Peptides against a protein of PDB entry 4Z5W. Designs and how they scored, part 89

Target 1, 305 residues: chain A of PDB entry 4Z5W
Amino acid sequence: IPDVFLELNKLWYFSAQSNLFNGEMPRSLSNSRSISLLSLRNNTLSGQIYLNCSAMTNLTSLDLASNSFSGSIPSNLPNCLRLKTINFAKIKFIAQIPESFKNFQSLTSLSFSNSSIQNISSALEILQHCQNLKTLVLTLNFQKEELPSVPSLQFKNLKVLIIASCQLRGTVPQWLSNSPSLQLLDLSWNQLSGTIPPWLGSLNSLFYLDLSNNTFIGEIPHSLTSLQSLVSKENAVEEPSPDFPFFKKKNTNAGGLQYNQPSSFPPMIDLSYNSLNGSIWPEFGDLRQLHVLNLKNNNLSGNIP

## One batch from the design tools (peptide; made by RFdiffusion4, then SolubleMPNN)

Design b2_p16_5_s4 (from b2_p16_5, 8 letters changed)
Fold by OpenDDE base, seed 5:
Structure b2_p16_5_s4 (fold): chain B 305 residues (1-305), chain A 16 residues (1-16)
Amino acid sequence: as target 1 above (305 residues)
Amino acid sequence: SPLPFTDEDPFFLTTE
């Protein structure tokens, strides 16, 4: 990418995703006062990620996903006072979340999907201080770690939580009950155990629940038949979606189905590939907004209602 | 009305 961004003093949006750009980010780009939206996703950019936050006063969205960047996660990003959305998916950091992210009050949406992030306990302890955090994607990290169940963890404004395919151990964490605005939960493709907790049915905004491919036991909580978002068509206030797309994948190497916003996901309960027993509750018939109910490969018995 | 059952293999969400 050429070093010409000083002359582009009116450039608000720079989209150069899915090209063949290589080398480092130009210094003039890292110092741009005008850029609000920066997307360089799916290139071959390299070197260390550096942004001059004192210069980049208009930066609101940053997508650097699927690049060959190296080094540390930029600890100065919280100084970018308007930065809301970050996508660092598929950047192999081999690092922990920086402690400075405790101060990242502008942050609303964060993805580190498949970024070789380590220490889930530290990551969640840091990110809970991001009071405006609504979307958190941590899929394909933390391999074989334990999902912390510390009740003091609080993600009060969290709407989307995705921590899939981490081989995580533990149980469905009780601290998620402190997230009453949660709309989407994906904890699929882990080694989570125990029972599915009844308090999940108290998450009135939860329209998408994926607990598939775990080791859950016991009965399906009857409280899931009373998920308010699936009973009634609430006028979900269209909150601004993150500026990055989501992908539904069956494996790490397959192409995914693209979804541009969380609201584009079909209302779903997926409990497939567990060790759940008991009956299918007839009251699942009350979930008038439900599009997908997947209960495949369990130990369920009785009549199909 | 029949429940919206699916027999698809499990999937997960990413941003990549």
Scores: peptide ipSAE 0.452, ipTM 0.796, DockQ to the pose 0.870
Fold by OpenDDE base, seed 3:
Structure b2_p16_5_s4 (fold): chain B 305 residues (1-305), chain A 16 residues (1-16)
Amino acid sequence: as target 1 above (305 residues)
Amino acid sequence: SPLPFTDEDPFFLTTE
């Protein structure tokens, strides 16, 4: 990418995703006063991520995913006072989330999917201070760590939480009951154990629940048959989506099905590949908005209703 | 009405 962005003093949007760009990010781009939306996703860019937040006063969205960047997560990003969305997926940081992210009040959507992030306890303790955080994606990190269950953790405005394919241990954390606006939860492809907690059915905005491929035991909580967003259409709050797409994948090497917005996901309950027992509740028939009910590969018994 | 059962393998969500 040429170092010509100083002359482009009216450039608001720069999109150069899915090209063959290599080398470092141009210094004129890292100092652009005009850019609001920056996407360089799916290139071969390298070096350290450096953004001059004192110059980049209009920066609102940053997508650097699927690049060859190295080093630490830029600790100065909270100084980008308008920065709302960050996609750092598939960047090999081998790092913890910086303590400075406690002050990241502009942050609304964050992805570190497959970014070699370490210490989930520290990550969640830091990110709970981001009062405007609505979307958090931490898939393919924290390998074999324990999902913290500390009741003091609070994500009051959280709408989308994805922590899949981490081999995480522990139980469904009680602190998620403090997120009454949660619409999408994916904790699939972990080593989570215990029972599915009944309080999940009190999350009236929850339309997508994936707990598949874990070690859950006991009965399906009857409260899941009363998920209000799946009973009626009235609560489909179209909230502002993140500026980055989601992908539904079976493995790390396959191309995923792309979803541009969380609202584009079919309403789903996936409890497949667990050790759940008991019957299928007939009252799942009351979930008139449900598109997918996946209960396969469990120890369920009785009649299919 | 029949429940919307699927026998598809479980997926997970990413941004990559």
Scores: peptide ipSAE 0.474, ipTM 0.813, DockQ to the pose 0.864
Fold by OpenDDE base, seed 2:
Structure b2_p16_5_s4 (fold): chain B 305 residues (1-305), chain A 16 residues (1-16)
Amino acid sequence: as target 1 above (305 residues)
Amino acid sequence: SPLPFTDEDPFFLTTE
């Protein structure tokens, strides 16, 4: 990418995604006062990620996903006072979340999907201080770590939580009950154990639940039949979606189905590939908005209602 | 009403 952005003093949006750009991010781009939206996703960009947050006063969205960047996560990003959305998916950091992210009050959407992030306990402890955080994607990180269950963790404004394919141990964490606005939860492809907690059915905005491919035992909580978002069409508050797409994948190497907004996901309960027992509750028939109920590969018994 | 059962393999969500 040419280093010409100093001349582009009115450039508000720059998208150069899915090209063959290589080398470093231009220094003039890292110092742009005008840019609000920056997407360089799916290139071969390299070097250290650096943003001059004191210059980039209009930066609201950053997508650098699927590049060959190296080095540390930029600890100065919280100084980008308008930066809301960050996609750092598929950047091999081999790092922890910077402690400075406790101060990241502008942050609304963060993805580190497949970014070799380490220490989930520290990551969640830091990110809980992001008061405006609505979307958090941590898929394909924290390999074989324990999902912290510390009840003091608070993500009050969290709408979307995705921590899939981490081989995480532990249970469904009680601290998620402190997220009453949660709409989407994906904890699939982990080693989570214990029972599915009944309080999940109290998350009235939860329309997408994926707990598939874990080691859950016991009965399906009857409270899941009372998920209000699945009983009635709540007016999906058109909350501003993150400026990055989501992908539904079968495995790490497969192409995914693209979803531009979390609201575009079909309303779903996936509990497949567990060790759940007992009956299918007939009251699942009350979930008139439910599109997908996946209960396959469990130890369920009785009649299908 | 019939339940919307599916036998598809489990997926997970990413941003990549």
Scores: peptide ipSAE 0.446, ipTM 0.792, DockQ to the pose 0.872
Fold by OpenDDE base, seed 4:
Structure b2_p16_5_s4 (fold): chain B 305 residues (1-305), chain A 16 residues (1-16)
Amino acid sequence: as target 1 above (305 residues)
Amino acid sequence: SPLPFTDEDPFFLTTE
């Protein structure tokens, strides 16, 4: 990418995603005062990520995903006072989330999907201080770590939580009950155990629940038949979606189906590939907004209602 | 009413 962004003093949006750009991010781009949205996703950019937050006063969205960047996560990003959305997916940091992210009050959407992030306990402890955090994607990190169940963790404004395919151990964490605005939960492809907690059915905005491919036991909580978002079309205020796409994948190597907005996901309960027992509750018939109910590959018995 | 059952393999969400 040429180092010409100093002259582009009116450039508000720069998208150069899915090209063949290599080398480092140009210094003039890292100092751009005009850019609000920067997307360089799916290139071969390298070097350390550096942004001059004192210069980049208009930066609101940053997508650097699927690049060959190296080094540490930029600890100065919280100084970008308007920066809301960050996608750092598929950047091999081999790092922990910086402590400075405790101060990241502008942050609304964060993805580190497949970024070799370590220490989930530290990550969640830091990110809980981001009061405006609504979307958190941590898929394909924290390999074989334990999902912290510390009740003091609070994500009050969290709407989308995706921590899939981490081989995480532990149980469904009770601190998620402190997220009453949660709309989407994906904890699939882990080693989570215990029972599915009944308090999940109290998350009135939860329209998408994926707990598939874990080691859950016991009965399906009857409270899941009363998920209000699946019973009635409440006008869920469409909050602004993250400026990055989501992908539905069957495995790490497959091309994903792209979804531009979380609202584009079909209302779903996926509990497949567990060790759940008991019956299918007839009251799942009350979930008139439900598009997908996946209960396959469990130990369920009785009649199909 | 028939429940919206699916035989699709389990998937997970990413941003990549």
Scores: peptide ipSAE 0.460, ipTM 0.803, DockQ to the pose 0.838

Design b2_p16_6_s1 (from b2_p16_6, 5 letters changed)
Fold by OpenDDE base, seed 4:
Structure b2_p16_6_s1 (fold): chain B 305 residues (1-305), chain A 16 residues (1-16)
Amino acid sequence: as target 1 above (305 residues)
Amino acid sequence: APTRSTERGGGIVTFE
């Protein structure tokens, strides 16, 4: 990418995604005063990620996903006072989330999916201070770590939590009950154990639940049959979606189905590939908005209602 | 015992 962004003083949106760009990010781009939306995803860009947040006063969205960047996560990103959306997916950092992210009040959407992030306890302890954080994607990190159950963890405004394919141990953490606006939860492809907690059915906005490919035991909580978002068409408040797309993958090597917004996901309960027992509750019939009920590969018994 | 999926690394991501 040429170092000409100083001359482009009116450039508000720069999308150069899915090209063959290599080398470092141009210094003039890292100092652009005009750019609000920057997407360089799906390139071969390298070097350290550096943004001059004092210059980049209009930066609202940053998508650097699927590049060959190296080094640490830029600790100065919280100084980008308008930066809301960050996609750092598939950048191999091999790092912890910087402590400076405690002060990241502009942050609304963050993805580190497949970014070799370590220490989930520290990550969640830091990110809970991001009061405006609505979307958090941490899939393919924290390999074999324990999902913290610390009751002090609080994500009040969290709408989308995705921590799939981490081989995480532990139980469904009770601190998630403090996220009453949660709409989408994906904890699939972990080693989570214990029972599915009944308080999940109290998350009235939860329309997408993926707990598949875990080690959950016991019965399906009856409270899941009363998920209000799946019983009635509540007016989905058109909240600003993240400026990055989501991809539902079946496997690491498969192409994912693209979803441009969390609301584009079909209303779903996926509890497949667990060790759940007991019956299918007939009251699942009350979930009139449910598009996908996946209970396959469990120890369920009795009649199908 | 329920057959674990032989697939790995499913779920939602933000990369193609």
Scores: peptide ipSAE 0.577, ipTM 0.884, DockQ to the pose 0.787
Fold by OpenDDE base, seed 2:
Structure b2_p16_6_s1 (fold): chain B 305 residues (1-305), chain A 16 residues (1-16)
Amino acid sequence: as target 1 above (305 residues)
Amino acid sequence: APTRSTERGGGIVTFE
């Protein structure tokens, strides 16, 4: 990418995604006062990620996903006072989330999916201080770590939580009950154990639940038949979606189905590939908005209602 | 125990 952004003093949106760009990010781009949205995803860009937050006062969205960047996570990003959305998916950091992210009050959407992030306990302890955080994607990190169940963890404004394919141990954490606005939960492809907690059915905005490919035991909580978002058409207020798309992958090697916003996901309960027992509740028939109920590969018995 | 899916590493991501 040429180093010409100093001359582009009116440039508000720069999208150069899905090209063959290589080398470093231009220094003039890292110092742009005009840019609000920057997307360079799906290229071969390299070097250290550096942004001059004192210059980039209009930066609101940053998508650098699927590049060959190296080094540390930029600890100065919280100084970008208008930065809301960050996609750092598929960048190999091999790092912990910086402590400076405790001060990241502008942050609304963060993805580190498949970024070799380590220490989930530290990550969640840091990110709980981001009071405006609505979307958190941490899939394909924290390999074989324990999902912390510390009741003091609090994500009050969290709407989308995705921590799939980490081989995480532990249980469904009680601190998620402190996220009453949660709409989408994906904890699939872990080693989570215990029972599915009944308080999940109290998350009135929860329309997408994926707990598939875990080690859950016991019965399906009857409270899941009372998920209000699946009983009635809540007018999903089109809240501002993250400036990055989501991809539902079946496996690590497949292309994902693209979803441009969380509301584009079909209303779903996926509990497949666990060790759940007991019956299918007839009251699943009350979930009139449910598109997908996946209970396959469990120990369920009785009649299908 | 039910067999785990052979499709390792599914879930939602933010990369293609």
Scores: peptide ipSAE 0.584, ipTM 0.884, DockQ to the pose 0.760
Fold by OpenDDE base, seed 1:
Structure b2_p16_6_s1 (fold): chain B 305 residues (1-305), chain A 16 residues (1-16)
Amino acid sequence: as target 1 above (305 residues)
Amino acid sequence: APTRSTERGGGIVTFE
């Protein structure tokens, strides 16, 4: 990428995604005062990620996903006072979340999916201080770690939580009950155990639940038949979506289906590939907004309602 | 015991 961004003093949006750009980010880009939206995803950019947050006063969105960047996660990003969305997916950091992210009050959407992030306990303990955090994607990290169940963890404004394919141990954490605005939960492809907690049915905004490919036991909580977002067409408040797309992958090697917004996901309960027993509740028929009910490959019995 | 899906490493991500 040429070092010409100093002359581009009115540049608001720069998208150079899905190209063959290599080398480092140009210094003039890292110092751009005008840029608000920066997307360089799906390139071959390398070196350390450096952004001059004191210069980049208009930066609101950063997508650097699927690049060959190396080194540490930039600890100075919280100094970018308008930075709301960060996509660092598929960047191999081999790192923990920086402690400085406790101060990241502008942060609304964060993805580190497949970024070799370590220490989920520290990551969640840090990120809970981000009061404006609505979307958190941590898929394909924390391999074989334990999902912390510390009741003091609070993500009050969290709407989208995705921590899939980590082989995480533990149970569905009680601290998620402190996220009453949760709309989408994906904990699929872990080693989570125990029962599915009944309080999940109290998450009135929860329209997408993926607990598939775990080791859950016991009955399906009857409270899932009363998920209010799936009973009634309540006005899904179209909150501003993250400036990065989502991809639902069936496996690591397949192309995912693209979803531009979390609201574009079909209303779903996926409990497939567990060890759940008991009956399918007839009251699943009350979930008139439900598009996908996936209960396959469990130990369920009785009548199909 | 129910078998895990053969399609390992599914879930939602933010990369293509």
Scores: peptide ipSAE 0.575, ipTM 0.880, DockQ to the pose 0.747
Fold by OpenDDE base, seed 3:
Structure b2_p16_6_s1 (fold): chain B 305 residues (1-305), chain A 16 residues (1-16)
Amino acid sequence: as target 1 above (305 residues)
Amino acid sequence: APTRSTERGGGIVTFE
């Protein structure tokens, strides 16, 4: 990418995704005063991620996903006072979340999907201080770690939590009950155990639940038949979605279906590939907004209602 | 025993 961004003093949006750009990020781009949205996703950019946050006063969105960047997660990003969205997916950091992210009050959407992030306990302890955090994607990190169940963890404004394919151990954490605005939960492809907690049915905004490919036991909690978002069309207020798309992958090697916003996901309960027993509740018939009910490959018995 | 899906590494991601 040429070092010409000093001349582009009115540049607000720069999208150069899905190209063949290599080398380092231009210094003029890292010092751009005008840029608000920066997407360099799916290139071969390398070197350290460095942004001059004192210069980049308009930066609101950063998508650097699927690049060959090296080194540490930039600890100075919280100094970018308007930075809301960050996609660092598929950047191999081999790092923990920086402690400085406790101060990241502008942050609304964060993805580290497949970024070799370590220490989920530290990550969640840090990120809980991000009071405006609505979307958190941590898929393909924390391999075989334990999902913290510490009741003091609190994500009050969390709407989207995705921590799939980490082989995480533990149970569905009770601290998620402190996230009453949760709309989408994906904890699929872990080693989570115990029962599915009944308090999940109290998450009135939860329209997408993926607990598939875990080791859950016991009955399906009857409270899931009373998920208000699946009973009635609440007009989900179109809150500003993350500036990065989501991809539902069946396999790491397959192309995923693209979803530009969380609201584009079909209303779903996926409990497949567990050890759940008991009956299918007839009251699942009350979930008039439910598009997908996937209960396959469990130990369920009785009649199908 | 519930057979895990033969697919590995499913779920939602933010990369193509």
Scores: peptide ipSAE 0.574, ipTM 0.878, DockQ to the pose 0.754

Design b2_p16_6_s2 (from b2_p16_6, 5 letters changed)
Fold by OpenDDE base, seed 2:
Formats: structure tokens, sequence, C-alpha cells
Structure b2_p16_6_s2 (fold): chain B 305 residues (1-305), chain A 16 residues (1-16)
């Protein structure tokens, strides 16, 4: 990418995604006062990620996903006072989330999907201080770590939590009950155990639940038949979606289905590939908005209602 | 015991 962004003093949006760009990010781009939206995803860009937050006062969205960047996560990003959305998916950091992210009050959407992030306990302890954080994607990190179940963890404004394919141990964490606005939960492809907690059915905005490919035991909580978002057509207020798309993959080798916003996901309960027992509750018939109920590969018995 | 999917690693991502 040429180093010409100093001359582009009116450039508000720069998208150069899905090209063959290589080398480093231009220094003039890292110092742009005009840019609000920057997407360079799906290229071969390399070097250290550096942004001059004192210059980039209009930066609101940053998508650098699927690049060959190296080194540390930029600890100065919280100084970008308008930065809301960050996609750092598929960047091999081999790092912990910086402590400076405790101060990241502008942050609304963060993805580190497949970024070799380590220490989930530290990551969640840091990110709980991001009071405006609504979307958190941490899929393909934290390999074989324990998902912390510390009741003091609090994500009050969290709407989308995705921590799939981490081989995480532990249980469904009680601290998620402190996220009453949660709409989408994906904890699939872990080693989570215990019972599915009944308090999940109290998350009135929860329309997408994926707990598939875990080691859950016991009965399906009857409270899941009372998920209000699946009983009634809540007018999902089109809240501003993250400036990055989501991809649902069946496996690591499959192409993902693209979803441009969380509201584009079909209303779903996926509990497949666990060790759940007991019956299917007839009251699943009350979930009139439910598009997908996946209970396959469990120990369920009785009649299908 | 129910067998896990033979598929390795799925879920929602933010990359293609």
Amino acid sequence: as target 1 above (305 residues)
Amino acid sequence: SPTRSTEQGGGILTFE
C-alpha cells in the first residue's frame, strides 16, 4: 500500500480488504487524522501493528483480520478515544490481552478469533472494565485453559459472547447471569462439563445458544422453554452491529456461512454432541420464534413431543 | 456414551 495518506486529508473510509497487499501498513495511514473506518482484512500485510492514536482522532473501526502481522497487541489502542470496533482475527500474536485495555471505554466490539491469545482469566478480568463492550469474540484461543467461573466478573452490556473451539474446561460460568442483555452465546467445541444452568432461561434477549460439542450432563433445563426472545417476536432493535462480519463454521476446514450482523443468525438452541439425558420438554412447542433445535447425539429418551 | 462429532473445531468466527 503506498504511503500517500497524508495527501488524503478528507479520507473518512478506507477499505482495501480481500486483496494481495503485502509489506507494512503505511506510516501516513497510521497517522491519518481523517480516517474513521479502516479495513485491511484478508491481505498479507506484515510487521508490527502501530497506530498513532494522538493523530488518529477520528478512528472508530479497525479491521486488520487475516493478515501476517507479528509482535505484540498494540497497548496504546485505548488512547484512540473514538475506537469502537476492532477485528484482529487470525493474527498470530501469541500474547495476553494488554492491561491497558482496562481503560478502553470506547470499545464496543472486539474479536481476537484465532489470534493465539493466552490466559482467558486475565483476558476476562481486563475486558470486564470495558463498560461499553457489547460483542466479544475469542474463538480458537486459550487452548485447554479453564473458563473462569468467578462470580465477580461482570459484563453488564454484553450482547454477543463467542468463545468456541478453545477446548476450555470448567462449567457454564455463573458470571454470565450478570449479562441480562445477552442475545448470542456460543461456547461450542469446548470441554465444558456439569449441568446446563437453569438461569440461562432467564436471559430474555437470548435467541441464539450454542453449547454443542461439550461434555454437559443431566437434563435440559426446563427454563430454556421460557426464553422470552424465542416465545415472542421481540422487535430486535437493530442495534449498531460490529463493523465486521461473522462466519459460522461447522468445522475448521469448512467455509463459513457469512452473517453481517448478529440479528441475521437464525434463532437457535444447539445442545448437540453432549451427554444430556431425560426427555425433550413439550414446552419447546412454546418457542414459536425458534428456527433450529438441535439435540442430536445425546442420551435423551422418552417421546418426541 | 454419545460420540463427539468427528469434525474438529467449529463455532462462530470473524474471519473467512
Scores: peptide ipSAE 0.506, ipTM 0.869, DockQ to the pose 0.759
Fold by OpenDDE base, seed 5:
Structure b2_p16_6_s2 (fold): chain B 305 residues (1-305), chain A 16 residues (1-16)
Amino acid sequence: as target 1 above (305 residues)
Amino acid sequence: SPTRSTEQGGGILTFE
């Protein structure tokens, strides 16, 4: 990428995604006063990620996903006072979340999916201080770690939580009950155990639940038949979606289906590939907005209602 | 016993 961004003093949006760009980010780009949205996703960019936050006063969105960047996660990003959305997916950091992210008050959407992030306990302890954090994607990190159940963890404004394919141990953490605005939960492809907690049915905004491919036991909580978002069409106020797309994979080898917004996901309960027992509740018939009920590969018995 | 899918990994991502 040429070092010409000093002359581009009116450039608001720069998208150069899905090209063959190599080398480092040009210094003039890292000092741009005009750029609000920067996407360099799916290139071969290298070096350390550096942004001059004192110069980049208009930066609101940053997508650097699927690049060959090296070094640490930039600890100065919280100084970018308007930065809301970050996609660092598929950048191999081999790092922990920086302690400076405790001060990241502008942050609304964060993805580190497949970024070799370590220490889920530290990551969640840091990110709980981000009061405006609504979307958190941590899929393909924290390999074989334990999902912390510390009751002091609080994500009050969290709407989308995705921590799939981490081989995480533990149970569904009670601290998620402190997230009453939660709309989408994906904890699929882990080693989570115990029972599915009844308090999940109290999350009135929860329209998408994926607990598939775990080791859950016991009955399906009857409270899931009363999920208010699946009973009635509440007009989910279309809050501004993250500036990055989502991709649902059924497995590692499947192509991802693209979803541009969290609201584009079909209303779903997926409990497949567990060790759940008991009956299918007839009251699942009350979930008039439910598009997908997946209960396959369990120990369920009785009549299909 | 319900067989775990022999395929390891899936879920929602933010990369292609």
Scores: peptide ipSAE 0.507, ipTM 0.874, DockQ to the pose 0.780
Fold by OpenDDE base, seed 4:
Structure b2_p16_6_s2 (fold): chain B 305 residues (1-305), chain A 16 residues (1-16)
Amino acid sequence: as target 1 above (305 residues)
Amino acid sequence: SPTRSTEQGGGILTFE
């Protein structure tokens, strides 16, 4: 990418995704005063990620996903006072979340999916201070770590939590009950154990639940049959979606289906590939908005209602 | 025992 962005003083949106760009990010781009939306995803860009947040006063969205960047996560990103959306997916950092992210009040959407992030306890302890954080994607990190159940963890405004394919141990953490605005939860492809907690059915906005491919035991909580978002068409508040797409993969080898926003996901309960027992509750018939109920590969018994 | 999917991890991602 040429170092000409100083001359482009009116450039508001720069999308150069899915090209063959290599080398470092141009210094003039890292100092652009005009750019609000920057997407360089799916290139071969390299070097350290550096942004001059004092210059980049209009930066609202940053997508650097699927690049060959190296080094640490830029600790100065919280100084980008308008930066809301960050996609750092598939950048191999081999790092922890910077402590400076405690002060990241502009942050609304963050993805580190497949970014070799370590220490989920520290990551969640830091990110809970991001009061405006609505979307958090941490899929393919924290390999074989324990999902913290610390009761002090609080994500008040969290709407989308995705921590799939981490081989995480532990249980469904009770601190998620402090996220009453949660709409989408994906904890699939972990080693989570214990029972599915009944308080999940109290998350009135939860329309998408993926707990598949875990080690959950016991009965399906009856409270899941009363998920309000799946009983009635509540007016989905059109909240600003992240400026990055989502991709649902069935497995690592499958092509992902692209979803441009969380609301594009079909209303779903996926509890497949667990060790759940007992019956299918007939009251699942009350979930009139449910598009996908996946209970396959469990120890369920009795009649199908 | 429920056969764990022999498939390697899926879920939602933000990359292709």
Scores: peptide ipSAE 0.512, ipTM 0.872, DockQ to the pose 0.768
Fold by OpenDDE base, seed 1:
Parts: structure tokens; C-alpha cells; sequence
Structure b2_p16_6_s2 (fold): chain B 305 residues (1-305), chain A 16 residues (1-16)
């Protein structure tokens, strides 16, 4: 990428995604005062990620996903006072979340999916201080770690939590009950155990639940038949979506289906590939907004309602 | 016992 961004003093949006750009980010880009949206995803950019947050006063969105960047996660990003959205997916950091992210009050959407992030306990303990954090994607990290169940963890404004394909151990954490605005939960492809907790049915905004490919036991909580977002057409408040797309993969070898917004996901309960027993509740018929009910490959019995 | 999906890990991602 040429070092010409100093002359581009009115540049608000720069998208150079899905190209063959290599080398480092140009210094003039890292110092751009005008840029609000920066997307360099799906390139071969390398070196350390450096952004001059004191210069980049208009930066609101950063997508660097699927690049060959190396080194540490930039600890100075919280100094970018308008930075809301970060996509660092598929950047191999081999790192923990920086402690400085406790101060990241502008942060609304964060993805580190497949970024070799370590220490989920530290990551969640840090990120809970981000009061404006609404979307958190941590898929393909924390391999074989334990999902912390510390009740003091609080993500009050969290709407989208995705921690899939981590082989995480533990149970569905009680601290998620402190996220009453949760709309989408994906904990699929882990080693989570125990029972599915009844308090999940109290998450009135929860329209998408994926607990598939775990080791859950016991009955399906009857409270899931009372998920208000799936009973009624309540006005899904179209909150501003993250400036990065989502990709649902059924497996690692399949192409992902692209979803531009979390609201574009079909209303779903996926409990497939567990060890759940008991009956399918007839009251699943009350979930008139439900598009996908996936209960396959469990130990369920009785009548199909 | 239900067989785990022999499919390798899925879920929602933010990369292509």
C-alpha cells in the first residue's frame, strides 16, 4: 500500500479488503486524521500493528482480519477514543488480551476469532470493564481451557457472545445471567458439561442459542419454551451492527454462510450433538418466531409434539 | 451414547 494518506486529508472510508497487499501498513495511514473506517481484511499485510491513536482521532472501525501481522496486540488501542469496532480475526498473536483493554470504553464490537488468544479467564476479566461492549467473538481460541464461571463477571450491555470451537471445559457460566440484553449466544463445539441452566429462558432478547457439539446432560430446560423474543414479534431494536461480517460454519471444511448483521441469523435453538435426555416439550410450539430447532443426536425420548 | 459430530469444529466466525 503506498504511503500517500497524508494528501488524502478528506478520506473517511478506506476499504482495501480481499486484495493481495503485502508489507507493512503505510505510516501515513497509521497517522491519518480523517479516516473513520479502515478495512484491510483478507490481505497479506505483515509486521506489527501500529496505530497512532493521538493522530487517528476519527477512527471508529478497524478491520485487519485475515492478515499476516505478527507481534503483540497493540496495547495503545484504548487511546483511540472513538474506536468502536475491531476485527482481528485470523491474526496469529499467540498472546493474552492486554490489560490496557480495561480502559477501552469506546469499544462496542471485538473479534479475535482464530487469533491464537490465550487465557480466557484473563480475557473475560479484562473485557468486562468495557462498559459499551455489545459484541464479543472469541471463536477458535483458548484451546482446552476452562470457561470461567466466576459470578462476579459482568457484561451488562452484551448482545452477541460467540466462543465456539475452543474445546472449552466447564459449564454454562452463571455470569451470563447478568447479560439481560443477550440476543445471540454461540458456545458450540466445546467440551462444556453439566445441565443447560434454566435461567437461559429468562434472557428475553435471546433469539439465537447454539449449544451444539458439547457434552450437556439432563433434560432441556422447560424455560426455553418461554423465550419471549421467540414467542412474540417484539420490535428487534435494530442496534448498529458491527462493521464486520459473520460467517457460520457447520464444520471447518465447509464454506461459511455470510451474515452481515447478527439480526440476519435465523431465530434458532441448536442443542444438537449433546447427551440430553427426556422429552421434547410441546410448548416449543409457542415459539412462533423460531425458524430452526435442532435437537438431533441426543438421548431424547417420548413423543414428538 | 450420541456420537459427537465427526465434523471438525464449526460455529460463528468473523473471517472468510
Amino acid sequence: as target 1 above (305 residues)
Amino acid sequence: SPTRSTEQGGGILTFE
Scores: peptide ipSAE 0.513, ipTM 0.865, DockQ to the pose 0.766

